# Peptides against a protein of PDB entry 7PB4, part 40

Target 1, 105 residues: chain A of PDB entry 7PB4
Amino acid sequence: KMLNIKEYKEKLLSTLGEFLEDHFPLPDRSVKKKKKNIQESSVNLITLHEMLEILINRLFDVPHDPYVKISDSFWPPYVELLLRNGIALRHPEDPTRIRLEAFHQ
Target 2, 218 residues: chain B of PDB entry 7PB4
Amino acid sequence: DALQMAVGYFEKGPIKASQNKDKTLEKHLKTVENVAWKNGLASEEIDILLNIALSGKFGNAVNTRILKCMIPATVISEDSVVKAVSWLCVGKCSGSTKVLFYRWLVAMFDFIDRKEQINLLYGFFFASLQDDALCPYVCHLLYLLTKKENVKPFRVRKLLDLQAKMGMQPHLQALLSLYKFFAPALISVSLPVRKKIYFKNSENLWKTALLAVKQRNR

## One batch from the design tools (peptide)

Design b1_p16_1 (made by RFdiffusion4)
Fold by OpenDDE base, seed 2:
Structure b1_p16_1 (fold): chain B 105 residues (1-105), chain C 218 residues (1-218), chain A 16 residues (1-16)
Amino acid sequence: as target 1 above (105 residues)
Amino acid sequence: as target 2 above (218 residues)
Amino acid sequence: EVEVLEEISLRLKLAA
């Protein structure tokens, strides 16, 4: 039974990963077009998968303070996607912090 | 030149020493508007001003006016569009600005230099279909972007659900018809055969400007 | 944790 749960979890993670890569990929910012005025945000963006991993880990590791600070590595469309669909919530007093919704409660 | 000074003002912000901040802002805004409607803007100028309009740096009235004059001289960089979508998601712009942006994006679609990166944003645009105010324009955008590879069962289900909620909207029917064309096996529902695909093109704020751009680029 | 993943997956599929 435990082995089946682990396998199922791995399958879910894999399926989710593939889904995220197919439908919500990061934009290719590497196109340094030589145009002088394009402020290439040198910020290394993380994938949606990585973002979710951070949020999930925080929820389980620090359940009394499950909020994660939004960094420059958080691509705004990803943040909006999570918030808009009820996957994440903003801290009521600090809009720079978000948490994963507690679906298991 | 006057345009460079105006763009610089919006980019760098008001220089502290100006006694009449509002008058200066209006002057520069009019400069941008005049050049944009007469000659169009360079891709670099659009890149800067589009970000400013969507960043929330200025008030809604100013942002709206800037966005309305995002008329290209030749082309719009797809990078500008990608960055713009990012700014829209930050939540510092009004709902009306979002609507205006999608209207702009549809209107200027043919003037965007490349579509590869925009196509990668397909899922994000599709997610915006649930916004009633955006839905007509997003459907039009998706109609322009949709490839066979984008037509998935879960998206078909979403569109059918939206149709059930919103009714048989012309813009939604147009998109569904395209989906059925690419994947007829996924759509069992009989769609009315519309001879003409109808989107809200009659309300294009840039109709005259677009004609001028096309004439200049021939 | 599995339930969380399932719910996230479902919500994302419903979104886009």
Scores: peptide ipSAE 0.559, ipTM 0.888, DockQ to the pose 0.298
Fold by OpenDDE base, seed 4:
Structure b1_p16_1 (fold): chain B 105 residues (1-105), chain C 218 residues (1-218), chain A 16 residues (1-16)
Amino acid sequence: as target 1 above (105 residues)
Amino acid sequence: as target 2 above (218 residues)
Amino acid sequence: EVEVLEEISLRLKLAA
């Protein structure tokens, strides 16, 4: 039974990952390294899948403080997507921190 | 060059305590407006100014004026549009600015150099259909972007649900008609055969400017 | 954990 739950979890994660890649991919920043000083924010953006993994892990690893600080690697459209659809919540006192919604409560 | 100075001002921000900050800002804004409407702006200038307009660096009035003069001389870079969408999601711009941006995006759609990355944003645009203020313009944008591969059963369901909620809006019907064209098996509902697809184009602020751009690039 | 994933998946499907 436990093995079946683990396998099911892995399958769900995989399926979710595929869905996210298909429908919410990161734009290919053509790193046109053109030397122009446009500080192309050289910040490596993480995928939505990776973002969700971070949020999920934080929720389970640190349930008393499940908030994650929004880094420069968090693509704003992803943050907005999660917040708008009730998947994530902003910290009431610190808008730079978000948590995964507690769906089990 | 006066334009370069103006763009530089907006990019670097108002330097310190000049007593005439407002006059200086107005001067540079007028410079940008004049050049944009007469000759159009280079893609690099649009890239810089568009980001500034959406970043919340300046007040809503200034941002609105900048956005209204984002008229290309030749083309708009797709990268500028992608960056702009990111800024919209940060939430530092007003709702009116968001609406204006989508109007601008629809108006300038043909002048965007590439569409590959914009097409990747399809899901984000589709999600914005839920915003009542944006919905008419997003429908128009999606009408321009939609390919057969974008037409999925779950999106059809969402559009039908939206129609049930807000009624048979012309912009929504136009989009649904396109979906039916690409995937007739997914839409079992009899859509009224509208011969003419109508999007509210009546308030295209850039109509004259767009004609001028087309004439210059012929 | 599975329930959380299911709910996230559902909400994202509804958003897309």
Scores: peptide ipSAE 0.553, ipTM 0.887, DockQ to the pose 0.321
Fold by OpenDDE base, seed 5:
Structure b1_p16_1 (fold): chain B 105 residues (1-105), chain C 218 residues (1-218), chain A 16 residues (1-16)
Amino acid sequence: as target 1 above (105 residues)
Amino acid sequence: as target 2 above (218 residues)
Amino acid sequence: EVEVLEEISLRLKLAA
């Protein structure tokens, strides 16, 4: 039974990952390196999959403070996507922090 | 030149020491407006100013005026559009600015140099259909972007659900008709044969400017 | 954890 649950979890993660890559990929920052447009923030954006992993892990690891600080690595469209669809919530007093919605509650 | 000074002002922000901050801002804004409507702006200038307009650095009135004069001399960089979408999601701009941006995006669609990265944003645009204020313009944008590969069963269901909630809106019908064209098997519902696809005229704000751009590039 | 993943997947599918 435990093995089946683990396998199912892995399958779900894989399927989700594929879905995210297909429908919500990061923009190809292949911005031509040549023009020093100053605003190319050297900040590496993380994937939506990675963002979700961070949020899920925080929810389970630190349930009393499940909020994650939004960093420059968080692509704003991803944040907005999660918030608009009720997957994540902003901290009521600190808009720079978000948490995964507790769906089991 | 005057344009470079104006763009520099918006990029660097107002120098604290200027007693007449409002007059200076207005002067530079008028400079940008004049050049944009007469000659259009270079892709680099649009890149800078578009980000400024959507970043929330200035007030809504200023942002609106900047966005209204984002008229290309030749082309708009796809990268500028991608960055702009990011700024829209940060939430520092008003709802009216978001609407104006999508109107602008539709109006200027043909002047964007490439569509590959914009096509990757398809899912995000589709998600924005939930916003009632944006829905008509997003439908128009999606109508321009949609390829056969984008037509999925779950998206069809979403559009049908939206139609059930909002009624048979012309913009939704237009998009659904396109979906049916690409995937007839996914849409069993008889769509009324509308001979004419009708979207809200997003181009009205830039009609004269767009004609001028087309004439210069010919 | 599985339930959370299922719900996230569902919501994202509904969003896209």
Scores: peptide ipSAE 0.555, ipTM 0.887, DockQ to the pose 0.310
Fold by OpenDDE base, seed 3:
Structure b1_p16_1 (fold): chain B 105 residues (1-105), chain C 218 residues (1-218), chain A 16 residues (1-16)
Amino acid sequence: as target 1 above (105 residues)
Amino acid sequence: as target 2 above (218 residues)
Amino acid sequence: EVEVLEEISLRLKLAA
């Protein structure tokens, strides 16, 4: 039963992933080598799919502390998207941490 | 030159040793403003200053003034816009700054060198429609960005829902009209025939400046 | 978990 749930979860995530890729893709960062632009984060941004996967996994793996630290790999528009739509919540005492909203409760 | 020094000041921050930080800031800000309105700014200068204006590094008054003088000499880099959108989402800028940015973006839209990456931000812009303060300007932006591929049933529903909530706003009607043009089968509702499309920012702050830019680049 | 994913999907569709 647990294995089937995991597989089903993966399938659902995959379906969601297709939607996310179509409507919320990452912009291509032109790595212009020469101009040290202030915002050239050498950090590889993760997809929204990956971000959600992290948040979901954390919620189920560590339900008592379901918060994930916002890293530089978290594209700010994605974070904002999740927060604005009530999908994620910031930690009340640490704004650098977010959790997935517990919709199942 | 004076402009380079001014841009450098904003980029690197105030030098600790300045006795009168406010006077120095004002001096450099005026320099940027003067050059921007007279000649426009280079794409690199806009890249730097736009990010500064949205990063929350300075106060709202300063940010507003910087943003108001983001007038290109020739073009604005698409990358600058993408980065700017990211800064808007960090939450360090005021609501008024966000509004001003969207107004700016619409006003300067034709001067952005490429639209490919901006088009990828379509979903994010669309998500901002729910913000009442941004909605008129976002509608205008979406009106400029929308392609047939962007017109989806769920977005149509969202727009109709917004219309139900907010009323028949001219900016919503304009966008819906465009949607109907691309996908008439998705919009069964009768839209009023409007002879003229009206957006809130039809008379923008940069009208005179933009005319000057166009004249210089002819 | 299914409910969570469904809700996320719904909310994102409403946003986009």
Scores: peptide ipSAE 0.554, ipTM 0.885, DockQ to the pose 0.294

Design b1_p16_1_s1 (made by RFdiffusion4, then SolubleMPNN; from b1_p16_1, 6 letters changed)
Fold by OpenDDE base, seed 5:
Structure b1_p16_1_s1 (fold): chain B 105 residues (1-105), chain C 218 residues (1-218), chain A 16 residues (1-16)
Amino acid sequence: as target 1 above (105 residues)
Amino acid sequence: as target 2 above (218 residues)
Amino acid sequence: MIETLEEIYERLLLAA
């Protein structure tokens, strides 16, 4: 039974990962280093997969404070996608913090 | 150059010490408007001003005026569009600004230098179909972007559900017809053969300006 | 965790 659950989890993660890559990929930041001083702070954006992992882990690891601070590595379209579809929620008092929705609580 | 000074003003923001902030703002805005409508703007100028218009740095009236004059001299960089979509998602602009942006994006679609990165945003645009105010314009955009690879069963289902909710809207019918063209097996419903595809923004705010741009680039 | 992943996947499928 445990082996089947682990295998199913792995399959689900793989399927989700593939889906995220296919339908919600990061834009290729062609950092054309054009010399103009647009200090586009080369903030490395994380993937939607990585963002979800952070949110899931926080929910399970710190259930009493499941909120994650939105960093510059969080691509705004991803944040909006999660919020709009009820996957994540903003902190009621701090809009810079989001949590994963507790679907089964 | 007056245009460079104007762009610089919007980029750096109003200098606190100016007693005539409103007059200065209006002067620079008029400069941008005049150049944009007469000659168009360079891709770099559009990149800067488009982001400013969507960043929420200025009031809605100013942002609207800036966005209305985002007329290219030659091309728009797809990177500017990607950045713009990011700003839209930050939520610092009004709903009306979002609508205007999608209208602008559809109107200027042919002037965007590349579509590869924009095509990667397909899922995000599709997700915006649920917004009633955006839906007509998003359908038009998706009509322009849709490839066979984008036509998936779950998207077909979503469009059919949306049609069931909203009725037989011309913009939805247009998109569904395209989906049926790419994947006839996924759409069993007989769609009325409409000879003409009608989108709400067929007469856009930039029609005259775009004609002028095309004439200058011939 | 599996249930959470399933729900996320379903919601994203509905969004995309």
Scores: peptide ipSAE 0.543, ipTM 0.866, DockQ to the pose 0.336
Fold by OpenDDE base, seed 4:
Structure b1_p16_1_s1 (fold): chain B 105 residues (1-105), chain C 218 residues (1-218), chain A 16 residues (1-16)
Amino acid sequence: as target 1 above (105 residues)
Amino acid sequence: as target 2 above (218 residues)
Amino acid sequence: MIETLEEIYERLLLAA
């Protein structure tokens, strides 16, 4: 039974990962056009998969304070996607912090 | 150059010490408007000004005026569009600005240099179909972007659900007809064979400007 | 955790 749960979890993560890559890929900002306003181009954006991992881990590791600070690595379309679909919530007092929604509490 | 000074003003922001901030703003805005409508703007100028218009740095009235004059001399960089979509998601611009942006994007679609990165945003545009104010323009955009590989069963279901909710809107029908063309097996519903695709293009704010751009690039 | 992942996946499927 435990093996089946682990296998199922792995399969689900794999399927989710593939889905995210297919339908919500990061734009290839690799065009390092050397133009001077280097600051916005220098921020390494994380994938939606990585963002979800951070949020999930925070929820389970620190359930009493499951909020994650939105960094510059968080692509705004991803943040909006998660918020709009009820996957994440903004902190009521600090809009720079988001948490994963607790679906089964 | 007056245009360079104007763009620089918007980029750097208002210098605190100017007693006539509003007059200065208006002067620079008029300069940008004049050049944009007469000659068009360089891709670099559009990149800067488009981001400013959507960043929430200025008020809605100013942002609207800037966005209305985002007329290319030759091409628009797809990178500018990708950045713009990011700004839309930050939520610092008004709903009217979002609508105007999608109208602009549809109007200027042929002047965007590349479409590869924009095509990657397909899912985000598709998600915006749920916004009633954006839906007609997003449908038009998706009609321009949709390839066979984008036509998936879950998207078909979503479009049909949206049609059930909103009724048989011409813009939805146009998009569904395209989906049926690419994947007839996914759409069992008999769509009226409309020979003419109708999108709300009657209010193309840039019609005259676009004609001028096409004439200059011949 | 599995239930959370399932719910995330379902919501994203509805979004795309």
Scores: peptide ipSAE 0.538, ipTM 0.859, DockQ to the pose 0.334
Fold by OpenDDE base, seed 2:
Structure b1_p16_1_s1 (fold): chain B 105 residues (1-105), chain C 218 residues (1-218), chain A 16 residues (1-16)
Amino acid sequence: as target 1 above (105 residues)
Amino acid sequence: as target 2 above (218 residues)
Amino acid sequence: MIETLEEIYERLLLAA
């Protein structure tokens, strides 16, 4: 039974990962180094998978404060996607913080 | 030149010392509008101004006017579009601005230099179909973007569900017909054979400008 | 955690 659960979890993670890569990939920031000083924020964007991982881990590791601060590495479309679909919630008093929705709580 | 000063004003923001902030803003906005409608804007100027219009830096009225004059001299960079979509998701622009953006995007679609990155945003655009105000324009955009590889069973189900909710809308029917063309096995429902694809004429706002752009680029 | 993942996946499927 335990092996089956572990295998199922792995399969689910793999399937989710593939789905995210196929349908919600990061835009290729071809930073064309055109010379002009537009400080394109050299901030490396994280994948949606990585973002979800952060949110999930925070929920389970720190259930009393499951909120994650939105960093510059969080691509706005991903944040909006999660919020719009009820996967994440914004902190009521701090709009810079989001949490994973507790679906089974 | 006057245009550079105007773009610089919008980029850097109002210089503190101007007693007549509103007059200065209006002057620069009129400068941008005049150049855009007469000659079009360079891709770099569109990049800057489009982001400003969607960033929420200025009020809705100003943003709307800026967005309406995002007329290219030659081409629009796809990078500008990708950045714009990001700004839309930040939530600092109004619903009307979002609608206007999608109308603009459809109208200017042929002037975008590349489509590879925009095609990667397919899922995000598809997600926006749930917004009733955006749906007609997003359907049109998706009609332009859709490749066979984008036609998936779950998207078909979503479109059919959407049709069940909103009825047989012409824009939705057009998109479904395209989906059926690419993947007939996924759509068992008989779609009315519409002889003419009908989308809301999003181009009407820029019709004259688009004609001028096409004439300059012949 | 599995249930959470399933729910996330389902919601994303509905979104895409």
Scores: peptide ipSAE 0.545, ipTM 0.862, DockQ to the pose 0.336
Fold by OpenDDE base, seed 3:
Structure b1_p16_1_s1 (fold): chain B 105 residues (1-105), chain C 218 residues (1-218), chain A 16 residues (1-16)
Amino acid sequence: as target 1 above (105 residues)
Amino acid sequence: as target 2 above (218 residues)
Amino acid sequence: MIETLEEIYERLLLAA
């Protein structure tokens, strides 16, 4: 029975990962570095998968303060996607912090 | 030149020392508007001004006017569009600005230099179908973007559910018809054969300007 | 954890 739960979890993670890659990929910002001095802060954007991992881990590791600060690595469309679909919530007093929704809490 | 000064003003913000901040703003805004409607704007100018209009740096009235004059001389960079979508998601712009942006995006679609990155945003645009104010324009955009590879069973279900909720809207029917064309096995429902596809965007705010752009690029 | 993942997946399926 335990083996079946672990296998199911792995399958679910794999399926979710594939879904995220197929339907919500990051745009390729590899536009040619033309030398213009605009310090576009080359902040590497993280994937939606990585963002979800951060949020899930925070919820389970620190349930009393499950909020994560939105960094420059958080692509705004991903943040909006999670918020609009009730997957994440903004902190009521600090809009720069978000948490994963507690679905079973 | 006057345009560079105007763009620079919007980029750098108002210099503190001017007693007549509103007059200066209006002067520069009129300069941008005049050049945009007469000659169009360079891709670099559109990149700068579009981001400013959507960033929430200025008031809604100013942002609306800037967005309305985002008329290309030749092409719009797809990178500018990707950046713009990002700004829309930051939530510093009004709902009316979002609507105007999608109208602009549909109107200017043919002038965007590449579509590869915009196509990657398909899922985000599709998610915006749930917004009643955006739905007609998003349907039109999706009609322009949709490829066979985008037609998935779950998206078909979502569109049918939306149709059940909103009724048989012309813009939704147009998109469903396209989906059926690409994947007839996924849509068993008989769609009325509409000879003419009607999107609400028939009244293009930029019609005259777009005609002029097309004539210059021939 | 599994229930959370299931819910996230379902919500994203509805979004896309």
Scores: peptide ipSAE 0.543, ipTM 0.861, DockQ to the pose 0.333

